# Peptides against a protein of PDB entry 3B8E: the designs that were tried, part 7

Target 1, 230 residues: chain A of PDB entry 3B8E
Amino acid sequence: PFLIFIIANIPLPLGTVTILCIDLGTDMVPAISLAYEQAESDIMKRQPRNPKTDKLVNEQLISMAYGQIGMIQALGGFFTYFVILAENGFLPIHLLGLRVNWDDRWINDVEDSYGQQWTYEQRKIVEFTCHTPFFVTIVVVQWADLVICKTRRNSVFQQGMKNKILIFGLFEETALAAFLSYCPGMGVALRMYPLKPTWWFCAFPYSLLIFVYDEVRKLIIRRRPGGWVE

## One batch from the design tools (peptide; made by RFdiffusion4, then SolubleMPNN)

Design b1_p8_7_s1 (from b1_p8_7, 5 letters changed)
Fold by OpenDDE base, seed 3:
Structure b1_p8_7_s1 (fold): chain B 230 residues (1-230), chain A 8 residues (1-8)
Amino acid sequence: as target 1 above (230 residues)
Amino acid sequence: VPKPVFPL
């Protein structure tokens, strides 16, 4: 989010408070829950690996997979951001370089893609209206990320959802997202304006994509042990 | 101020 905000000079897609709510609110319980995940059913069936060579290869491939997943997560958030701004008259091309005028409180005639003028106050309402759906999009994508993190090789369908703490983490992050999105006063306190329930569904294709991507990856690893995908 | 054509 922040890198594209700097490079493209677009209006702020995710506020500092919403970032803190992700990093400290929604991510902590899920991360702790992974410490209580059951070992993969195949761990005891593997021969002792060479602790130097096989660990380094596995760490590199895991790091690459998490990097790819993180890019898909960011893409999901930005997709939601661009959809909301487009529905409010700002097409993606028009947002490039707009930040300077967008953040200027003395410019009250910033034009959208349709020639409509927006006051500073109206622009900030739209910006803060983007923060909440971006946040919710990240939470919904994190569901997929947390679920796929349960296993390194086995399908989620093979491992199952036995970790009650992980299930609680998924509930907690979702409940927090709903609370921050719909509790009265959150727009004033956190710059998180209420969103229509339909915005929750904007992330679902990306969560499904992450899930399918990881299941395909794991399937390839199972079919070709010792391949470059492992 | 013209109302936004696209409502929030």
Scores: peptide ipSAE 0.016, ipTM 0.583, DockQ to the pose 0.162
Fold by OpenDDE base, seed 5:
Structure b1_p8_7_s1 (fold): chain B 230 residues (1-230), chain A 8 residues (1-8)
Amino acid sequence: as target 1 above (230 residues)
Amino acid sequence: VPKPVFPL
């Protein structure tokens, strides 16, 4: 988020408070839940690995896969951000370089893509209105990320949803996201303005994409053991 | 003109 904010000079897509809510709120219980996941059903059928070569290669490939998933998650957040701003009159091309005038409190006539003028207060309401849906988008894509982390090789359909702590984590992060989004006073306290319920669905295609990507990866690993995807 | 998602 911040790198694109600096490079493209766009209005701030994700606030510091929302980042703290992700790092300290929504991610903690899910991360702990993975420690209680059951061993994969095929673990006893795997051939012995070479501890000097195969461990390091697997760690690098896993790191690359998580890096790719993280990029898809970020794309989901930015998609939500651009959709919200476009529905409020700011097309993506118009946002490039707009930050300087957007953040200036003395400019009250910033034009949108349709020639409508926006006061500083109106712009800040729209900006903070983007922060909450961006946060919720991250939570929705984290559902897929948490579910795919249950296994390294087996399909989630083979492993099943037996970990009650993981299921609790999914409900907890969702409940926390709803609380932070809709509790009275959160707009004043955290600059997290309430979002329309429809914005929760904006991330669903990206959550599905993450799930499909990882299931295809795992399918390739099962069909071609020792390939560059493992 | 797209209507604001939130009433200002």
Scores: peptide ipSAE 0.020, ipTM 0.610, DockQ to the pose 0.278
Fold by OpenDDE base, seed 2:
Formats: sequence, structure tokens, C-alpha cells
Structure b1_p8_7_s1 (fold): chain B 230 residues (1-230), chain A 8 residues (1-8)
Amino acid sequence: as target 1 above (230 residues)
Amino acid sequence: VPKPVFPL
């Protein structure tokens, strides 16, 4: 997110404080839940592994998969951001380089893609209105991550929702997202303005994409054991 | 000026 903000000079898609809330609030309990699920899965699959070679290969492949999933998550967040700005008159191409004028308090006539002028106050309202849906989008795609992490090789449909810690993590991150989105004063404290409930659904295609991607990956691993996708 | 569609 932050790299694209710098490179493209677009209006800030996600506030720094909101990023910290994602990293500390929404990622911590998921990470713990995943650590428990991995430990449980490894306990159940105990054939005597070579502890040096099999651990390194597993860590690299998990890291690559999470890296790819993290890219899809970031794309989901940016999709939500661009949809919101486009619905408010700012097409994605028009946002390129706009940051300098967008952030200038003295410029009250920034034009959108349709020639409408926006005051500084109006621009900041729409910007901070993007922060909350971006955050919620990350939470909604993280639902898919938590669900797919239940299994290393098997389909989620084969292993089911047995990990209570993962289910708890899903409720906690959702409750946190609702709290940060709708609690009075969050607009002032975190620059997170409340969003319409319909914006929670903007991320669903990306959550489905992550789920399908991982199920296909796991299917390939099951059909070709020892492949580079493992 | 269309009001931002998103604020509650």
C-alpha cells in the first residue's frame, strides 16, 4: 500500500495508524491461530521427517504462498479504494500524481475526472472515507487466509472448521473492524470515517479468489507430491 | 457537488 502511494503519488489509501491497527490488531490473533493449526497438523502427520531439510523447505514454500496471498490482499484493498474514488468522480488514471494538489489546504478547486471542483475539506472527507473500507477489505480477505490455513495439503472441505482458535480469530478481527469503523470518535482519532454496510461486500470477490487460488494450489500438491508448488 | 456517497 505505502509503496504504491509513494510511486504513483495518489491520495493516501490507508492511514499509518490504520496500518498499525491491521498489523497489531487483525494480524496478531490470526498469526497465533495459524501457529496452533500448524502445530496440530504437524502432530497428526508425524512420519519421522528429516528435521533440517523438511523444515527449511516447508518454511520457504509457506513464505512464498503467504507472499502471493498478501499481494492479492493488497490488490483487494486497492480495488476497494479505486472503486470508492471512482464513485466519487475520481477515476484511477486521474489519481496518478494528484497527491500534491490533493494534500494542499490552499487549493480548493481540485477537479475530478468530470470537471467538478473539490474543496480541501471535501477531499479529506472522501480520503478518510476510503481508509475504513480499505481496512475492512483487509479483514474480509484475511477471513479467506484464516480458512485456507486450516490445511496444508487437504481441502478445507476435508478438514473442516475444527480449530476453535481460528474461529475465535475470525470473530475477533470482525468485531475489531466493526468497532474501529462505527465507534464514535474513530474519525477524529484514527481518520476512519464510518462506512455504509454495503462496502463490506466489496472485498468478497478477492476473498473468493484467495480461497480458489489456495484450493487449486492444494489440489496440485495432492496430485503431484514433491512439485515446486508444495 | 455530489456529497461523498460513503459517510454515514
Scores: peptide ipSAE 0.020, ipTM 0.601, DockQ to the pose 0.275
Fold by OpenDDE base, seed 4:
Structure b1_p8_7_s1 (fold): chain B 230 residues (1-230), chain A 8 residues (1-8)
Amino acid sequence: as target 1 above (230 residues)
Amino acid sequence: VPKPVFPL
């Protein structure tokens, strides 16, 4: 989020404190849950042909998968951010380069994509209103990511939700999201304004898309072992 | 002035 804020000069999509809550609060328990996930018995039954090279390749593939998941999560958050700003009159193209004028407290006539003028206070309300649903979007996408990361080849329906740590992680991240979204004073302390419950659903199509995509990928891998989709 | 879709 912050890198795109700098590169694209868009209004800040997510506060630094909220990013820290994602990285340390929301991502930590899931990462631990995945470390304790029972490796698919069929992946571990094959001793690596070379313990050094094949382990390193697997660790690199895992690291790349986590990096890709994080990018997909960020894309989900940005999707919600762009939807919110578009519904408030700021189309994505109009946000490019807008940061300088957006963050200037002396400019009270920043135009949206429809020629409506926004005061500094109004802009900051919209900006801080984006932080909470961005965070919630990450959590909702993480539900899918956690569920799909439980298995590499098997469907979630085949392995089931047996990992208690994974289930705990899903509850923890959801509880954290609810706490940060609705606890009194979070708007002042974290610049996270409360969101309407309806906005929790903004991420659901994206979460579902990730889930379906991964299940289809896994299905292809199961039907065509050794394909380019692995 | 359009009210934010997320009224506080």
Scores: peptide ipSAE 0.015, ipTM 0.566, DockQ to the pose 0.286

Design b1_p8_7_s2 (from b1_p8_7, 7 letters changed)
Fold by OpenDDE base, seed 2:
Structure b1_p8_7_s2 (fold): chain B 230 residues (1-230), chain A 8 residues (1-8)
Amino acid sequence: as target 1 above (230 residues)
Amino acid sequence: VKKLVYPL
C-alpha cells in the first residue's frame, strides 16, 4: 500500500498506525494458531523425500505461492479504496498525482471527477474513511489465507476445521477489526473513521479468489505428485 | 450536495 502511495502519488490508502495494528494485532494469534494445526491425514502415506533437494524447491514454491496470495490481498485492499473514493466523486484516474494537492491544508478547492470542490477537512474525512475499510479488507482476505495455510496438499474440506485455536484466532482478529473500526475515539487515535457495514463485503470476492486459487493449486499437487507446483 | 460515504 505505501509503495503505491509513493509511486502513484495517490491519497494515502492505509495509515502507518493501521499497518502496525495488522502486523501486531490481527496476524499474531492466527500465526500462533497454525502451530496447533493437525497433521495432514496423508502424511503417513507420503513417500520419503530427498531432504536436500526437495526442501529447497518446496520452500521456493511455497514462498512464490504466498507472494502471489499477498498480491491478491493488496489488490483487494486497493479495490475497496478505489470503490470508496469513486463513490465520493474521485475516479481512479483522477487520483493519480492528486496527493500533493490532497495533503495541502491551504488548498480548499480540490476538484473531484465531477467538478465538486473539496476542502482539506472534507478530503481528510474521506481519506480516513478509506483507511478503516482497507484494514477490514485485509482482515477478510486474511481469513482465507489462514484457512488455506492449514494444509500443504490436502483440501481444507479434507482437513476440516478441527483446530479450535485457529477458529478462535479468526474470531479474535475479526473482533479486533470491529473494535478498531467502531470504538469511539479511533478516528482521532488511529485515523480510522467508522465504516458502513456494507464495506465489509468488498473483500469477499478476493477472499474467495484466494481460497479457490489455493484449492486448485492443491488439487494439481494431489493429481500430479512431483510436479513444479508442489 | 456532495455525495459522501458519511456526512461531514
Scores: peptide ipSAE 0.026, ipTM 0.669, DockQ to the pose 0.292
Fold by OpenDDE base, seed 3:
Structure b1_p8_7_s2 (fold): chain B 230 residues (1-230), chain A 8 residues (1-8)
Amino acid sequence: as target 1 above (230 residues)
Amino acid sequence: VKKLVYPL
């Protein structure tokens, strides 16, 4: 988020406080929950890995897969951001370079893509209205990320959802997202303005994409043991 | 002033 904010000079898509809430609030309990995940049912059926060849390649491929998932998560957040700004009159192309004027308190006539003038206060309302759905989008895609992290090779349907701590983590991150989105005063305290319930659904295609991507990856691994996808 | 919301 921050790199695109600097390179494109767009209005801030995700506030520093919201980033901290992701890193410290929504990711912590899910990450701990993975420590309690049961070993894959096939772990004892796996041949011993060759310590010279299989470790380095597998770690690199796992790292690449997590990197790809992280990119899909970021794309989901930015998609939600661009949708909200477009619905408020700011098309994506118009946002390029707009940050300088957007953040200037003395400019009260910033035009949108349709020639409407926006005061500083109005711009900050719509910006902070973007922060909350971006945050919620990350939480919704994190559901998929956490669920796919349960296994390396087996489908989630083979592993099942027996980890009560993981289920609690999913509930906790969702409850935190709802609290930060709808609790009175969060707009003032955290610059997270309330969102319409419909914005929760903007992330669902990306969450599904992450899930399908990983299930397909795992299916390929199961069908082609020792392939370049492991 | 309430701004117009442009649906996608």
Scores: peptide ipSAE 0.024, ipTM 0.637, DockQ to the pose 0.107
Fold by OpenDDE base, seed 4:
Structure b1_p8_7_s2 (fold): chain B 230 residues (1-230), chain A 8 residues (1-8)
Amino acid sequence: as target 1 above (230 residues)
Amino acid sequence: VKKLVYPL
């Protein structure tokens, strides 16, 4: 989020403190749970034919998977961010380069994509309104990503939800998301305004798309071992 | 009318 904020000069999608809460709060338990799930998955049940090369390949594949998950999560968050801003009159193209004027408290006539003028206070309200849904979107996408990433080849339906630590992690991150979204004072402390329940569903189509995509990918891998999709 | 997710 912060890198795109700098590169694209868009309004801040997510606060730095909230990013730390994602990295340390929502990602840590799932990451631990995935480490245990790998032991239950087809990845660890196959004894490495060559312990040195297959372990390095597995570590690299795990690292790549985690990197890809993080990118997918970021994309999900940005999807929600752009949806919310678009619904508030700011189309994605209009957000590019807008940060300078957006963050200037002396400019009270920043125009949206429809020529409506926004005061600094109004802009900050909509900005901080984006922070909570962005965070919640990360959690909602993490549900899908964690479930999908349980195995490299097996369907979620074949592997099942046997990892109790993973299930616990999903509940923990959801509870944290609810706490950060609805606890009094979070708007002041974290610049996260209370989330309307409808915004929890904003990421669902994206999570579902990722789920379907990966299930199709895994299906192809199972039917065509050694293909380019592996 | 400005469409805001949260009213001012």
Scores: peptide ipSAE 0.020, ipTM 0.620, DockQ to the pose 0.314
Fold by OpenDDE base, seed 1:
Structure b1_p8_7_s2 (fold): chain B 230 residues (1-230), chain A 8 residues (1-8)
Amino acid sequence: as target 1 above (230 residues)
Amino acid sequence: VKKLVYPL
């Protein structure tokens, strides 16, 4: 988010407070829940990891977590951001380079893509109205990320959803996201304005994409051990 | 009238 904010000079898509709410709020219990996951059914059929040659975190795992899944998550967030701004009169092309005038409190006549003038206050309301759905989008794609992290090789359908702590984590992160989004005063305290319930669904295609992508990856690994996808 | 996601 911050890199695109700098490079494209767009209005801030995700605030620092919302990032902290993800890192310290919604992701904590889900991450801890993975420690209670049952071993994969084939673990006793696998050779032990060689501690001298096999890294605990390899380049393939980093590429999957940060490169592939992380990029899909970021795309989901930016999709939600661009949709909200477009519905408020700011088409994606018009946002490029707009940050300087957007953040200037003395400019009260910033035009949208339709020639409507926006005051500084109105611009900040729509900006902070984007932060909350971006945050919720991350939570929704984290559902898929958490579920795919249950296993390295086996399908989630083979592993099942037996980890009650993980199920609780999914509920907790969703409840916390709803609380931060809709509790009175959050706009003042956290600069998180409430979102329409429909914005929760903007992330669903990306969450499904993450899940399907990883299930296909795992299927390929099971069928072709030692491939470049492993 | 400005179309806002969240009414002012």
Scores: peptide ipSAE 0.023, ipTM 0.660, DockQ to the pose 0.308

Design b1_p8_7_s3 (from b1_p8_7, 6 letters changed)
Fold by OpenDDE base, seed 5:
Structure b1_p8_7_s3 (fold): chain B 230 residues (1-230), chain A 8 residues (1-8)
Amino acid sequence: as target 1 above (230 residues)
Amino acid sequence: KPILIYPL
């Protein structure tokens, strides 16, 4: 989110506090839960990695995590951001370069796409109103990311949902996201303003896309072993 | 596989 903030000079899509809530809040229990996942049924048919040549973090993992899944997650977050700003009168094209005037405390007449003027305080309320739904969007797409991480080759339907710690993690991260979003005083303490319930659904297409994308990838690997997709 | 993926 910060890279596009710098490159496109748009209002800040995700705040430092919300990033910390993801990194240290919602994603910890889910990440730990993967240590308790059952081995895949075909693990004994796989050759061991060569410890001299095969890195634990390889180019394929980086490409999948940051280049593919991470980009879909980012798109989901930005989709939510643009929807919220559009609902508040700021169309996506109007946001390009707007940061300079948006962040200026002395400009109280920033116009939206419809000619409505916004004070600095009003703009900051809208900005912080975007941070919480962006955060929630990340949690929703992380549901799919966590589920796809259960297996490398087998379908989630083959593996099943037997990991009780992972199921607990899904509930915990969602409950924490709801707590941070709706608890009284979070606007003052964390600059996290409550979101409309409808904004929870903005990420659902992207979460489904992540799941389907990985299941298709795994299906290709199972049907065509030794392909470049493995 | 790392789960901690952050939007850019």
Scores: peptide ipSAE 0.061, ipTM 0.810, DockQ to the pose 0.023; fails the geometry check
Fold by OpenDDE base, seed 1:
Structure b1_p8_7_s3 (fold): chain B 230 residues (1-230), chain A 8 residues (1-8)
Amino acid sequence: as target 1 above (230 residues)
Amino acid sequence: KPILIYPL
């Protein structure tokens, strides 16, 4: 989010507070829940990791986490951001370079794509109205990310959903996201304005895409051991 | 395993 904010000079897509709510709030219990996941059925057929040669964080993990899944998650977040701003009169092309005037509190006549003028206060309300749905979008794509992290090679359908702590984590992160989004006073306390219930569904295609993408990847690995996908 | 890696 911050890289595109700098490069494209767009209004801030995701605030620091919302990032903290993800890192310290919605992601903690799900992350811990993976420690309680059952071993994959083929674990006894795999050789132990060589602690001298095999990195814990290898290029493959970085490519999957940051390069593939992370990029799909970011696309989901930005999709939600652009949809909300477009519904408020700011088309994606108009947002490019707009940050300079957007963040200037002395400019109260910033025009949208339709020639409507926006005060600084109105612009900040719209900006903070984007932060909460972006946050919720991340939580929704995290559902898929957590589920795909249950296994390295086996399908989730082979592994099953037997980890009760993981199921609790999915419930907890969703409940926390709803609490932060809809609790009175969150707009003042966290600059998180309430979102329309429809915004929860904006991330669903991306969450499904993450899940299907990883299941297909795992299927390829199972059918073609030692391929470039592994 | 890092679960969430946000592309910042």
Scores: peptide ipSAE 0.047, ipTM 0.786, DockQ to the pose 0.022; fails the geometry check
Fold by OpenDDE base, seed 4:
Structure b1_p8_7_s3 (fold): chain B 230 residues (1-230), chain A 8 residues (1-8)
Amino acid sequence: as target 1 above (230 residues)
Amino acid sequence: KPILIYPL
């Protein structure tokens, strides 16, 4: 979010505090829950990793996690952001370079894509209104990310959802996201204004895409061992 | 009026 904020000079898609709530709040219990995941059925049939040559985090894992899944997650967040701003009169093209005037408190006549003028206060309301759905979008795509992280090679359907701590983590992160989104005072404390429940569904296609993408990847790995996808 | 997603 912040990189595109700088490069494209768009209104801030996600607040720094909200990012911290993701990294230290909603993602923490889910990440810990992976330590309790059952070993894949074939793990004892694999040769032990050579700790001197084989890194735990290799380029393929980085590429998958940050280059592929992370990009889909980012796209999901930005999709939600652009939809919200478009519904509020700011089309994506109009947002490019708008940050300078958007963040200027002395400019109270910033025009949207339809020629409507927005005061600084109104702009900040819509900006902070975008932060909550962006945050929720990240949580929703994190559901898929967590589920796909259960295994390296086996399908989630082969592994099953037996990790009760992971299931708890999914509910916990969702409950925390709801708490941060809807608890009174969060608008003041975190600049997270409450969102309509319909915005929770905005990320679902991306969450499904992440899941399907990884399942297809794993299927390819299982059918073609030693491929470039492994 | 801006179509705020805020549950007003």
Scores: peptide ipSAE 0.022, ipTM 0.642, DockQ to the pose 0.262
Fold by OpenDDE base, seed 2:
Structure b1_p8_7_s3 (fold): chain B 230 residues (1-230), chain A 8 residues (1-8)
Amino acid sequence: as target 1 above (230 residues)
Amino acid sequence: KPILIYPL
């Protein structure tokens, strides 16, 4: 989110406080829960990693995590961001380069795509109104990410949802996201304004895409052992 | 362990 903010000079899609709430809040319990996941049924058929040659974090993991899944997650967040701004009169093309005037407190006549003028205060309300749904979007796509992370090769349907700590993590992160989004005073404390319930659904197609993408990947690995996908 | 991806 921050890279596109710099490159495209768009209004800030996700605030620093919301990023901290993800990194330190919603992701902690889910990440810990993976330590309690049951071994895959085929784990005893796999050769042990060579600690001298095989890296724990390899290029394949980086490609999958940041290059594939991370990009889909980012697209989901930006989709939500662009939808909210478009509903408030700012079409995506109009946002390019707008940051300079958007962040200037002395400019109170910034025009939207329809010629409506926006004060600095009004613009900041809209910006902070985007931060919370972007945050929630990340949580929703993280549901899929956490679920696909249960296994490397087996389908989630083969592995099942037996990890009670992971299930607890999913509920905990969702409850925390709802608390941070809707608790009175969060707009002042965290610049997280309450979101319409409809915004929770914006990420669902992307969450489903992540899940389907990984299940198809795992299916290919199971059908073609030793392929370039493994 | 799968790394929870934070898209920045």
Scores: peptide ipSAE 0.038, ipTM 0.766, DockQ to the pose 0.021; fails the geometry check

Design b1_p8_7_s4 (from b1_p8_7, 5 letters changed)
Fold by OpenDDE base, seed 2:
Structure b1_p8_7_s4 (fold): chain B 230 residues (1-230), chain A 8 residues (1-8)
Amino acid sequence: as target 1 above (230 residues)
Amino acid sequence: VPKVIFPL
């Protein structure tokens, strides 16, 4: 997300405080819950990792986490961001390079894609209004990410949802996201303005895509052990 | 044109 913000010079899609709420708030309990997941049924059929040659964080893990799933998550967040800005008169093409004028408090006549002029205060309201839906979008795609992380090779349907701590984590992160989005004073404290309930559904296609993508990947691995997909 | 902000 931040790389696109710098390269494209677009208005800030997600605030630093909001990022901290993801990393330290909504992701913490879910991440811990994975330590309580049951071993996969085939784990004893695999050779142990060689601690001298095999890295814990390998290229395959980086490719999966950042190159595949992380990219789909980022696309989901940016989709929500671009939809909100487009509904407010700022088409995606018009946002390119707009940051300099957007963030200038002395420019009160920034035009949108339809020639409407926006004051600095109005622009900042729209910007901060994007932060909360982007955050909620990340939480919704994290549901799928957490569920797919239950297993490396087996389907979630084979593993089941028996980890009560993980289930608790899903409810906790959702409740926390709702609290941070709707609690009075969060606009001042966290720059998180309340969102319409309909915006929670904007991420659902991406969450489903993550889940389906990983289940298909795991299916391929099970059918073709030792393939390039593993 | 009146300024329209669509609240979320």
Scores: peptide ipSAE 0.019, ipTM 0.614, DockQ to the pose 0.243; fails the geometry check
Fold by OpenDDE base, seed 1:
Structure b1_p8_7_s4 (fold): chain B 230 residues (1-230), chain A 8 residues (1-8)
Amino acid sequence: as target 1 above (230 residues)
Amino acid sequence: VPKVIFPL
């Protein structure tokens, strides 16, 4: 989010407060829940990691985490951001380079894609209105990310959903996201304005894509052990 | 390592 904000000079897609709510709020219980996951059925058939040669964080993990899943998550967030701004008169092409004028409190006549003028206050309301749905989008794509993290090789359908702490984590992060989105005063306290219920569904295609992508990856690994995909 | 990826 922040890299595209700098490179494209667009209005801020995700606020620092919303990032903190993800990192310290919604992702904590889900991450802890993975410690209680049942061992994969094939774990005793695998050789132990060599502590001298095998890194805990290897190129494959970085590629999968940040390069593949993280990019799909970011695309989901940005999709939600662009849809909201387009519904408010700002088409994606018009947002490029707009940040300088957008963030200037003395400019009260910033035009949208339709020639409508926006005051600084109106622009900041729309910006903060984007932060909450972006945050919710991240929570929804994190459902898929958490579920795919249950296993390295086996399908989630083979592993099952027996981890009660993980199920609790999915409900907790969703309930926290709803609380932060709809509790009165969150607009003042956290700059998180309430979102229309329809915005929750904006992330669903991306969450499904993450899940299907990983299940296909795992299927390939199971059928072709030692391939370049492993 | 939990593969829960904090979105960048």
Scores: peptide ipSAE 0.051, ipTM 0.790, DockQ to the pose 0.021; fails the geometry check
Fold by OpenDDE base, seed 4:
Structure b1_p8_7_s4 (fold): chain B 230 residues (1-230), chain A 8 residues (1-8)
Amino acid sequence: as target 1 above (230 residues)
Amino acid sequence: VPKVIFPL
């Protein structure tokens, strides 16, 4: 989010506070819950990892986590951001380079894609209105990310949802997201304005995409061990 | 007046 904000000079998609709420709030319990995941049913059929040669975090894991899943998550967040701004009169093309004028408190006549003028206050309202749905979008795609992280090779359907701590984590992160989104005073305290319930669904295609993508990846690995996808 | 989807 912040890199694209700098490179494209767009209005800030996600606030620093919302990022902290993700990294320290919504992701902590889910991440800890993975330590309690049951071993995959085929674990005893795998060769033991050599601690000297086999890294815990390998290039494949980095590529999957940051290069693939993280990119889909970012795309989901940006999709929500662009939809919200487009519905408020700012088409994606018009946002390019707009940051300088957007963040200038002395400019009160910033035009949208339809020639409508926006005051600084109105622009900040819509910006902070984007932060909460972007945050919620990340939480929704993290549901899929957490679920796919249950296993490296087996399908989630093979592993099942037996980890009660993981299930608790999914409810906790969702409840926290709802709390941060709808609790009175969050707009003042965190600059997180309440979102329409419909905005929760904007991430669902991306969450589904993450899930399907990983299940297909795992299916390929199971059918073709030692392939380039592994 | 600019349409804000989420008026405070």
Scores: peptide ipSAE 0.008, ipTM 0.528, DockQ to the pose 0.330
Fold by OpenDDE base, seed 3:
Structure b1_p8_7_s4 (fold): chain B 230 residues (1-230), chain A 8 residues (1-8)
Amino acid sequence: as target 1 above (230 residues)
Amino acid sequence: VPKVIFPL
């Protein structure tokens, strides 16, 4: 999010407070829950990690986390962001380079794609209106991310959903996201304006894509062990 | 033109 904000000079897609709500709010209990996951059925067939040669964070993990899943998550968030701004008169092409004028409090006549002028206050309302659905989009794609992280090789259907702490984490992050989105005063306190319930569904295709992508990847690994996909 | 701020 922040890299595209700098490179494309677009209005801020996700606020700093909202990022903190993800990193310190919704993601903590789910991440902790993975420590209680049942070992995969093939764990005793794998050699122990060599602590001198085998890195815990390797290129494969970075490629999967940031290069594959993280990119799909970012695409989901940006899709929601662009849809909201387009519905408010700002087409994606018009957002390129707009940040400088958007963030200037003394410019009260910023035009949208239809020639409508926007005051600084109105622009900030739209910006903060984008932050909450972007946040909710991240939570919804994190459901899929958490579920795929249960296993490295086995399908989630083989592993099952037996980890009660993980199920609690999914419920907790969703309840927290709903609380932060709809509790009175969150617009003032956190700059998180309430969202229509329909915006929760914008992330569902991306969450499904993450899940299907990883299950297909795992299927390929199981059928062709030692292939380039592993 | 009424600003269609669609509040989310």
Scores: peptide ipSAE 0.018, ipTM 0.567, DockQ to the pose 0.254; fails the geometry check

